Peptides against a protein of PDB entry 6RO1. Designs and how they scored, part 6

Target 1, 216 residues: chain A of PDB entry 6RO1
Amino acid sequence: LGKEIEEYIHKPKYCLPFLQPGRLVKVKNEGDDFGWGVVVNFSKKSNVKPNSGELDPLYVVEVLLRCSKESLKNSATEAAKPAKPDEKGEMQVVPVLVHLLSAISSVRLYIPKDLRPVDNRQSVLKSIQEVQKRFPDGIPLLDPIDDMGIQDQGLKKVIQKVEAFEHRMYSHPLHNDPNLETVYTLCEKKAQIAIDIKSAKRELKKARTVLQMDEL

## One batch from the design tools (peptide; made by RFdiffusion4, then SolubleMPNN)

Design b1_p8_6_s2 (from b1_p8_6, 4 letters changed)
Fold by OpenDDE base, seed 2:
Structure b1_p8_6_s2 (fold): chain B 216 residues (1-216), chain A 8 residues (1-8)
Amino acid sequence: as target 1 above (216 residues)
Amino acid sequence: SLYELSAS
């Protein structure tokens, strides 16, 4: 279900309006999970499909990501790699194809105007970590329907299934199913996406209603 | 403020 939602939100027609500087996004490339990064800029590149000659524009977003220091040394020849769990890493601006965005947050960071100095880039990592501390249940996501305005019926059906599943999980005391842990883990993964969407809606609604955003 | 919540 989460992957099904990702297939909608990473489409340029939906996500481009939300790729402003400072926007928190998750980047995942196959087995490489960069976690949360910050949008710096995006560009449209002209691409010509080799078989049809049709113009197929490629969208590249520059995202400030926590990268391994090893990958940075070889950055001219090798793709950036995420920082290992045991390393500090370094924040680098990485060009990312838009379809590699796995999540888009409602959070927009205030970022330094000049990201050339390493200290300015590392300050953004501190800001991300501070935001993560403030959201122990996870960084709030944009709502694909209410915030991103996606009208696709396929997405609406996915969301309805997630909500119905969440409701069933909450209404059925799972206590009597011996497969509870497996169902709960699968359900938690699926429901976590619904909870993340619903939590994001609640936090966004709270933030709109709470004038106290000045303290955040 | 470190951040803002922006839905637009």
Scores: peptide ipSAE 0.423, ipTM 0.934, DockQ to the pose 0.667
Fold by OpenDDE base, seed 3:
Structure b1_p8_6_s2 (fold): chain B 216 residues (1-216), chain A 8 residues (1-8)
Amino acid sequence: as target 1 above (216 residues)
Amino acid sequence: SLYELSAS
């Protein structure tokens, strides 16, 4: 279900308006999970299909990502690799195909104007880590419907399935209660309250984040 | 400020 949502959000027609400098994005390339990085810029490249002569637009986003130190040595010939969990790594600006974005955050960082110095790039990592501390339940995502404005009915059905699945997961501990309808209504209320608590925690987190942003 | 929340 999460992967099905990703198939919508990584489409250029939906995500490009949100790829401003400082936007937190999650990058995954096959088996390589870079985690959270920061958008620096994006560009539209022309890709000529060899067989059709038609120019298909290729969208590349430059993302500041935590890379392994080994990636630095062969940066001209080798694709960047994510830092290992146990290593510090180094923040590098990596050109990323837009379809490799697995998540887009509502968080937009203030970043240094000059990212050429290593210290400036590493300061952004500290900023990401600080944001992660402020969001112990995870960095907030853009809502694909409410924030990104995706109107696709297929996505709405996926979201409904996710919500129904989450509801069932939270209702599973209550399967031993014989009053299934009252528990279902209480679980719908509790799932609606959990959605409302998750939305109210998102709104309170948005509101607290706005309030905390005014203090910092 | 470290960041902003932006949905636009």
Scores: peptide ipSAE 0.425, ipTM 0.934, DockQ to the pose 0.644
Fold by OpenDDE base, seed 5:
Structure b1_p8_6_s2 (fold): chain B 216 residues (1-216), chain A 8 residues (1-8)
Amino acid sequence: as target 1 above (216 residues)
Amino acid sequence: SLYELSAS
């Protein structure tokens, strides 16, 4: 179900309007999970399909990602690799195909204008970590329907299935299992946060107003 | 402020 939602949100026709500088996005490339990074910019590249000769535009988003220092040594020839959990890593601007975005946050960071200095890039990692501390249940996501305006009936059916599954999960008698309670409490908090964010975003969308969170 | 919440 989460993967099915991802298949909608990573489509250029839906996500491009939300890929502004500072937007938090989650990047996953096959087995490599980079976690949360920050959009720097995006570009449209002309591509010609080899078999049909049809123009198939490629969309590349430059994302500031936490990379392993080992991968940076080979960066001229090899793809960047995510930092290991036990290492600090280094923030690098990585060109990412838009379909590799697994999540898009409602959070937009203020980023330095010049990301060439290492210290400026590393300051963004500190900002991401601070945001993660403020959202212990996870960084808030854009709502695919209310925020992103996706009208696809297939997505609506997926969302209905997720909501029905969550409702059944919360109504399950095993709710009294302490291990399950932790998972359910996290899921309920996540669902409530998602509802609250959806409500807040509906108000934001109506007001065309960006809410600045004070001193964060 | 470090961040903003934006749906646009």
Scores: peptide ipSAE 0.407, ipTM 0.933, DockQ to the pose 0.642; fails the geometry check
Fold by OpenDDE base, seed 4:
Structure b1_p8_6_s2 (fold): chain B 216 residues (1-216), chain A 8 residues (1-8)
Amino acid sequence: as target 1 above (216 residues)
Amino acid sequence: SLYELSAS
């Protein structure tokens, strides 16, 4: 279900408006999980399909990511690798294909104007770590429907299934209720209400976190 | 401030 949501949010037609400088994004390339990084900029590259001659534009986002020091030594020929959990690593600006974005946060960091100095890049890592401390349950995500405006009915069905599952998982007393269909319909209504409450809580959390950020 | 919450 999480992967099915990812298949929508990483599409350029949906995510490009949210790839502003400072936006927190999660990057995953095959087996390599870079975790949370920060958008620096994005570019559209003209690509011509070799067989059809049709223009197939490639979208590349430059993301500041925590990379292993070993991968940086061969950076001219090898793809960057994520830093190991126990490794300090180094923050590097890495060109990433937009479809490799596994998550997009509602958090947008203030970043240094010049990211060429290592100290400026390292300061952004400290900022990410501070955000992670403020969100112990995880960095807040953009809502694909309410924030990103995705109208696809397939996504709406996926979200409804996720919320119904989450509600069922947290409603321990209802695991033994034989009337699963009535609970499912109530869970769909309560999931819709939980979407509305989660949307309202996200708006309230957005408002409170903006207020708390002005005090800090 | 360190960051903002933005959906725009």
Scores: peptide ipSAE 0.423, ipTM 0.934, DockQ to the pose 0.641

Design b1_p8_6_s3 (from b1_p8_6, 5 letters changed)
Fold by OpenDDE base, seed 3:
Structure b1_p8_6_s3 (fold): chain B 216 residues (1-216), chain A 8 residues (1-8)
Amino acid sequence: as target 1 above (216 residues)
Amino acid sequence: SLYELAAS
């Protein structure tokens, strides 16, 4: 289901308006998960299909990603590799095909104007880590419907399935409790508390956004 | 500030 949502959000027609400098995005390339990176820029490239003579637009986003130290040794022709979980890694600007974006955050970082110095790039990693600390339940995502404005009925059905599945997952551990109604009320209360915590976290996030906008 | 929340 998460992958099905990804198939919508990574489409250029939906995500391009949100790929501003500083936007947090997750990048996944096949087996390589880079985690959260920061958009630096994006470009439209023309790809000529050899057989059709038609130009298909190729969209590339430059993303500051935490790469392995080995990626520094790789020639310009070698693909960057994500930092290992146990290594510090180094922040590198990596050209990424837009369809490799697995998530887009509502968070947009303030980034240094010049990312050529390594210290400036590494400062962005510190910023990402600080944001992660501020969001212990995970970096907030753009809502594909409410924020990204995706009106596709297929996506709405996927979201409904996710919501129904989440509801069932929260109800499943409680199926063995004979007090099913109390547990359902507690799960509805916990789901409502989770929705209220998510709503209160969204409101606290909105309130923090307002407070952070006032402190800026 | 470190970041903004930009839903647009």
Scores: peptide ipSAE 0.424, ipTM 0.933, DockQ to the pose 0.665
Fold by OpenDDE base, seed 5:
Structure b1_p8_6_s3 (fold): chain B 216 residues (1-216), chain A 8 residues (1-8)
Amino acid sequence: as target 1 above (216 residues)
Amino acid sequence: SLYELAAS
C-alpha cells in the first residue's frame, strides 16, 4: 500500500510544484536507500522517445544526499551510493530522476545559498538530523490529497484501503460487532479523523516546533 | 529558524 501511494506521489504532474529548494525528500534507487535528502533544484529535460518520436520530458531533481565516501572516490564511473548506517558519509548534490522520490516532506529547510563548500553541505546534514530529532515518529509527509491536491480515484481507493487496514489493526476488539459496516464506516471516519488529527497534530507540532525554533 | 512547514 505504501508503494502504491509512492506510484502517485513520484509522478511529475503531482510532485513538481513541491520540489522547491530546501524541501526534504526521500530517494530510493533500486536497492539503494539514501534516506532523507534536500532538494536543491530541478530541471526539465527534453527527451524524444526513440520508437515513437514523441516528446517524453525527463525531470531531474538535484538532491543533497548522504553518500558513501567510497562511491565518491569512484564517482567518475560509478553512481553515488548511500552512506552505510555506521558511516558518517558525505553530503553530495546528486541528480535524481523524479520518479525515484519515494516520499516528500512538508518540511522545507533553510539551506546555504552556496553549496559548493563541503562545510555548507555537511551543515545541511546536521539540519536534517536536528529535524529528525524533533520528529521522533518520523519526518512529516505531505498529504497526497490535502497538500498535493491529487484527485486520482485510484489513489483515493488506496488511501481508503490503508485507512481501513490501519483501522482494523487498531480496532482489534471489534471483531464481534454485527455493525461491522457501520463500524468500518465510523472507523474509516475515525481513521480519517485519526489521520487528520495525526496530520493536524503533526502540523500543530510542526508549527510549534517552527515557532519554538524562531525563539531559539 | 532551521526549517519551515510548507504545505504549498
Scores: peptide ipSAE 0.414, ipTM 0.931, DockQ to the pose 0.675
Fold by OpenDDE base, seed 4:
Structure b1_p8_6_s3 (fold): chain B 216 residues (1-216), chain A 8 residues (1-8)
Amino acid sequence: as target 1 above (216 residues)
Amino acid sequence: SLYELAAS
């Protein structure tokens, strides 16, 4: 279900308006999970499909990512690799295809204007770590419907299923209720209410976090 | 401030 949501949010038609400098994004390339990085810039590259001659534009986002020191030594020929959990690593600006974005946060960092100095790049890592401390349950995500404006009915159905599942998981008394369909319909209504409450709680969290940010 | 919440 999380992967199905990802298939919508990483589409350029939905995510490009949110790829501003400082936006927190999660990058995953095959087996390599870079975790949270920061958008620096994005570009549109003209690509011509070899067989049809049709223009298929490629979208590349430059993301500041925590990379292994080993991958940086071979960076001229090899793709960057994520830092190991026990490794310090180094923050590097990496060109990433937009479809490799696995998540987009509502958080936008203030970043240094010049990211050429290593110290400026490493300061951004400290900022990410501070944000992670402030959000112990995880960095807040953009809402695909309310924030990103995705109207696709397939996505709405996926979100309803996720929320129904989450509601069932957290409602301990309902684990033993044999009437799954009635609970599912009530969970769909309550998932719609939970969407509304989650939207309202996100607005309230947005408001509280903005207030906490003004104090810092 | 370290960051902002930007829904747009």
Scores: peptide ipSAE 0.421, ipTM 0.933, DockQ to the pose 0.663; fails the geometry check
Fold by OpenDDE base, seed 2:
Structure b1_p8_6_s3 (fold): chain B 216 residues (1-216), chain A 8 residues (1-8)
Amino acid sequence: as target 1 above (216 residues)
Amino acid sequence: SLYELAAS
């Protein structure tokens, strides 16, 4: 269910208005989970579809992310990698395709005006960690309907299923509802379909992304 | 304050 919601949230038509400087976002790129980062800015890049000549705009968000120090040394040729759990890492501004945003928070940080100094970037990591301490149940997310204004009936149906599931979890012990496995399986299947669609879209974009990230 | 809640 969470992955199905993600497929709506990361669409430029929905998320762009919320990508202000300081906005907390989660970034995931395939197997690389960067966790929570902070939006610095976003840009629209003109792209032409190779086969049709049609304009296919790409949206890139610059996100301050905790990166491994090893990936930074090769930053000219290699994509940034997330810091290992045991690694301190370094906060870097990374250009991220908007569809790689896995979550958008209602939290907007106050960030330094100049992020060129390392100390200013690292101060933002301290701020993220402080926010995480204040929200032990997780950093609050934007509501896709109430905050983001998404009117898609498919999303509304997903949310209704989540709410119905949560209501059942509270009203009946999980072990007593034989339909829970069916609901979980259906939710997992739908989540898997959403992942498969996302992966297919990522593969189609990978060939374009490498070329355009070199121009950024 | 370190942050604000910005729903819009």
Scores: peptide ipSAE 0.444, ipTM 0.936, DockQ to the pose 0.786

Design b1_p8_6_s4 (from b1_p8_6, 5 letters changed)
Fold by OpenDDE base, seed 3:
Structure b1_p8_6_s4 (fold): chain B 216 residues (1-216), chain A 8 residues (1-8)
Amino acid sequence: as target 1 above (216 residues)
Amino acid sequence: MLYELAAK
């Protein structure tokens, strides 16, 4: 169910308007979870190679991601790899295909104008960590319907199923029914996404209130 | 401020 929502939000027609510099995005490439990064720049690459019959424009977003130090050594020839959980890593600007965005936050960071210095890139990591501290229930996500304006009926049905499942999970203590594991993994991801959306909406409302209070 | 909430 989380994956089903991702299949909508990572589509260029929906996400491109939200890929401004400073936007927090989550990047996942197959088994490589980079976690939260920051949009630096967006470029439309028309891969009009004359011989590849796929005329679909590839959209690439440059995202500042926490990468392994090994990725820095091999950066000329190899794709960047995410920092290991026990590794400090280094923030690097990585070109990311838009369909690899697993989440888009409502949070937009103020970023340094020059990201060439390592210290400036690492300062962005500190900013992400500070945001994470302010959002203990998780970084707030854009609502695919309310914020992103996605009108797809398939998505609406997915969201309704998420909400109904969350309501059932909170209303009925799910006893350890082993047959629910497959539904649970999808439903836990879904419930976690919906909890994350609901908590993120509550925290967004709180943070928006704090932002409004700091501007007063 | 380190960030803004930009839902639109």
Scores: peptide ipSAE 0.372, ipTM 0.923, DockQ to the pose 0.636
Fold by OpenDDE base, seed 2:
Structure b1_p8_6_s4 (fold): chain B 216 residues (1-216), chain A 8 residues (1-8)
Amino acid sequence: as target 1 above (216 residues)
Amino acid sequence: MLYELAAK
């Protein structure tokens, strides 16, 4: 279900209007999860399909991501790698294909105008970490229907299934049935994505109230 | 101010 929603969100048709400088986005490339990064800019590249001659535009987003220091040494030939869990890492501007965006946040950071200095890039990491502290249930996501305006019936059906599943999971009395724990663990992995969407919506409502407080 | 909520 989360992957099915991702397949809509990362489409240029839907996400491009939301890729402003400072927008928080989650980047995943195959087995490499970079986590949350910040949009710096995007570019449209003309690509010609080799077989049809049709122009298939490629969209590249420059995203400030937490990278391993090891990957930076080989940056001339190798793709950037995410920082190891125990590594501080370094924030680097990485060109990312738009389809590698796994999530888009409603949060937009204020970023330094010049990201060439290391200290300016690392200040953005501190800002991301502060946002994560304020959202213990996860960074709030854009609503694909209400915020992004996606009208696709396939997405609406996916969202309805997620909501119905969540409602059933919360409306089922926690009967101490031990078989429910195994279904719960499998459902918790799938439902954690749905819970993250619903908790993010609740925290967005609370955070809007907190963001209206002068201390932000 | 660290961030804003920009849904649009």
Scores: peptide ipSAE 0.368, ipTM 0.923, DockQ to the pose 0.694
Fold by OpenDDE base, seed 4:
Structure b1_p8_6_s4 (fold): chain B 216 residues (1-216), chain A 8 residues (1-8)
Amino acid sequence: as target 1 above (216 residues)
Amino acid sequence: MLYELAAK
């Protein structure tokens, strides 16, 4: 279900408006999970399919990622690798194809204007770590419907299934209740209300976070 | 200020 949502979010037609400098994004490339990085910029590359002559634009986002120092030695020829869990790593600006974005956060960081100095790049890692401390349940995601405006009915069905599944997981004590169907309809309503409360709380938290930022 | 919550 999470992977099915990812298949919508990483599409350029949906995600490009949200790839502003400072946006937190999660990057995965095959078996390599880089975790959370920060968007620096993006570019559209004109690509012509060699066999059809069709224009297939490639979208590349430059993302500041925590990379293994070992992978940087071969940076001229090899793709960057994520830092090991026990490794400090180094923050590097890595060109990433947009479809490799596994998640997009509602969080945008303030980033240094010049990312050439190592200290400036490493300061962004400290900022990511501070955000992670403020969100112990995980960095907040953009809502694909409410924030990203995705109207695809397939995505809406996936989200409804995820919400119904999450509700079933939290309703553990009710697995023995014969009124499961009535609980399901109440759960769908409560899930919808929880979405509405979560959207309203996101707006209120956006307002509060802006206010708390003025106090910091 | 370290970050903002931005939906757009």
Scores: peptide ipSAE 0.363, ipTM 0.921, DockQ to the pose 0.671; fails the geometry check
Fold by OpenDDE base, seed 5:
Structure b1_p8_6_s4 (fold): chain B 216 residues (1-216), chain A 8 residues (1-8)
Amino acid sequence: as target 1 above (216 residues)
Amino acid sequence: MLYELAAK
């Protein structure tokens, strides 16, 4: 179900209006999960399909991603790899095909004007980490319907199935297993948080709330 | 300011 939603979100016709500089996005390339990165810019490239001669525009987004230092040594010939869990890594601007965006956040960071200096790029990582600390349950996502305005009936059906599944999962009688109660309480909290996020997002649609962090 | 919540 999450993957089915992703199939809508990463489509250029839906996501391009939200790919502004500073937007938090999650990038996955096959088995490589880069986690959360920051949009720097995007470009449209004209592509001609070799078999049909049809114009198929390619959309490339430059995303500041946490990369392994090892992959950067070979950056001339090899694709960047995500930083290892125990590695500090280095923030690099990586060109990413738009369909590799697995999630788009409602969060938009203020980024340095010049990202050429390493220190400026690494400062953005600190900002991402501070955002993550403020959202312990995960960085908030754009709502595909309410925020992104996707009207596709297929997506609406998927969302309804997710909501029905969540409702059923929460309506399942808590078996008197105290361990299940803890899991269900966590799940109910997660569901309530998801509902509250959905309601809060509807309110946020009206107000760009600039969160000032006193610590920075 | 670190970030904003921007729906668009």
Scores: peptide ipSAE 0.345, ipTM 0.915, DockQ to the pose 0.689; fails the geometry check

Design b1_p8_7_s1 (from b1_p8_7, 4 letters changed)
Fold by OpenDDE base, seed 5:
Structure b1_p8_7_s1 (fold): chain B 216 residues (1-216), chain A 8 residues (1-8)
Amino acid sequence: as target 1 above (216 residues)
Amino acid sequence: KLYEVSPL
């Protein structure tokens, strides 16, 4: 379910408009979870598939990520590795394939214009940590439908299933109503209500974040 | 201002 939503969000046709400088994104590469990083830039590379001659454009996003200092020593030959939980790490601009974006936030940071100085890159980590502190329930995500405008019926069905599952999980203490069909129609209506509540909670979280910014 | 919440 969450992975099935990710398969839509990381598609270039949907996510590219949202990959502006300062956008918070989550990066995962195989077993490596970098957590939250910040978009610096993106580029389109023309790639020709060797077997078909078809033009398959590769999209690379430069993301400022918290990397282990150990991985930086071999950065010319080795892929960057995420910083260990207890490690300070170092913020590095890492070229990331767009399909490795596991989440995109509605939050956009103000970033230094020059990210060449280490201190400027580390200041962005402090900003991410401050955002995380302000969002104890996690950094807010872009809505794939409302914010990203994804109209795919497959995604809508996945979201409906997630919400029906979330509803079943939260409703489990009360009523063994044996009528499965009524539960399905109620699950569709409550799935829509859960979308609306999730959208409203996102809007409230967006509004509360704006208000908390004017108080600082 | 450290950040904004902006869908775009």
Scores: peptide ipSAE 0.472, ipTM 0.940, DockQ to the pose 0.698; fails the geometry check
Fold by OpenDDE base, seed 1:
Structure b1_p8_7_s1 (fold): chain B 216 residues (1-216), chain A 8 residues (1-8)
Amino acid sequence: as target 1 above (216 residues)
Amino acid sequence: KLYEVSPL
């Protein structure tokens, strides 16, 4: 469900208007989860597809991310790595492809004008940590419909299924009774959830295929 | 302020 929403929000046509300086974003690159970072700037890069000569514009966002200090020593040749859980890390401005944004927050930080000094970058980490303390249930996300204005009917149907599912989970509290019957009903409910998610994913994929066919 | 909630 979160991944299906991610597949919409990371599209340049939807997210670029919200990539203002100070915007909180999550960055994930394969196995590397940087967690929450802060947008510094974005740029459109001209790219040419090698096989077709077609212009394929790349969108690069500069994000202030908590990086491992080990990865900084080899910065001339190595990609930035996320700080280890127990590591303080160092905040670095990292160029990130826009499709690596896993979440976009409604929160915008006030950031220092000059991020060249390490102390200014580390002050932003303190600000992120303070925001996280103020939102114990998690940093608020942009609403893909109400905030981002995404009109895609596939997304709307996915969200409606999520909301209806959440409402069903809250209305039918899975009594964590260790009784075998509750484990079976939990497994059946989890199985039904997995089916509902899989149906929502299929509907999303169909909606994408229709949109791709209408763009061809 | 440290931050704002601004969806715009």
Scores: peptide ipSAE 0.487, ipTM 0.941, DockQ to the pose 0.787
Fold by OpenDDE base, seed 2:
Structure b1_p8_7_s1 (fold): chain B 216 residues (1-216), chain A 8 residues (1-8)
Amino acid sequence: as target 1 above (216 residues)
Amino acid sequence: KLYEVSPL
């Protein structure tokens, strides 16, 4: 379910309008989970498909990501790696293929104009951490239908299945199924993404209300 | 201001 939504949101035709400087995005490359980073810029590269001669444009987004200091030493030849959980890491601008975006937030950070100084890049990490503290249930996602305007019927069916599953999970306390923990863990992993969308929408509404109250 | 919520 979450992966099925990801297959829509990372498509250039849907996500490119939302890749403004300061947009929070999640980056995952195979086994490497960078977590939340910040969009700096994006570029379109012309690519020619080797077998058809057709122009297949590659989209590269420059994302400020928390990288391991070990990977930075080899940065001339090796891809950046995510910082270890216990490591401070260093914020670096990493070129990322758009299909490696696993999530896009409705949150947009104010970023320094010059990201060349390390201190300016590390200030953005402090901003991400502050946003994470303000959203204990997770950073709010863009709604693929309401915010991103995706009209694909396949996505609508996925979302409807998620909502129907959540509604069934909340309306039927499956109190008596001994496999409930396994079903609940699989269902919580699937539903947690949809709960994260719906709770993030509620917490966005509350946090917007709280921010409006703190601005009063 | 640290961030905005902008779905656009």
Scores: peptide ipSAE 0.486, ipTM 0.942, DockQ to the pose 0.683
Fold by OpenDDE base, seed 3:
Structure b1_p8_7_s1 (fold): chain B 216 residues (1-216), chain A 8 residues (1-8)
Amino acid sequence: as target 1 above (216 residues)
Amino acid sequence: KLYEVSPL
């Protein structure tokens, strides 16, 4: 269910208006969970390479993320890796594709104007940690309907299922509803299908890009 | 102020 909501909120048509400087966002890239970071800047990169017929503009957001220090020592071409839980890490500005945003908070931080100094970047981590202390149940999310204004009927049906599930979880002890397993299994199957579709679309895109390079 | 709650 959460992953199905993510497939709506990470769409540029919905999330771009909310990607202002200081906005708290979660970043997840495959197996790499960066947790909460802060939007620094938004840039539309029109990937108008004249020869790639995929006209879909790549939206990149610069996000201040807690990165592993080891991943930063490796060349400027290596993808940043998240800091391990027990690692101090270092806050770095990372260009993130908008579809890698797993959550968007209603919280906006006040950030330093100059993020070039390490101390200024690390001060933002302290601010995130302070916000996390103030929200023990977790950093508040933007409501996809009420805050983000998403009118998609598919999303409304997902939310209704979440609300019905939550209402059942609070009204019945977790141990006795055989429908919980069915909802979890349906959520897992649908999450797996969504991963498989996304993987298949990526492979199809890679294959098309390679075929277009061999025809030039 | 460290943060604001701003849904817009």
Scores: peptide ipSAE 0.487, ipTM 0.940, DockQ to the pose 0.830

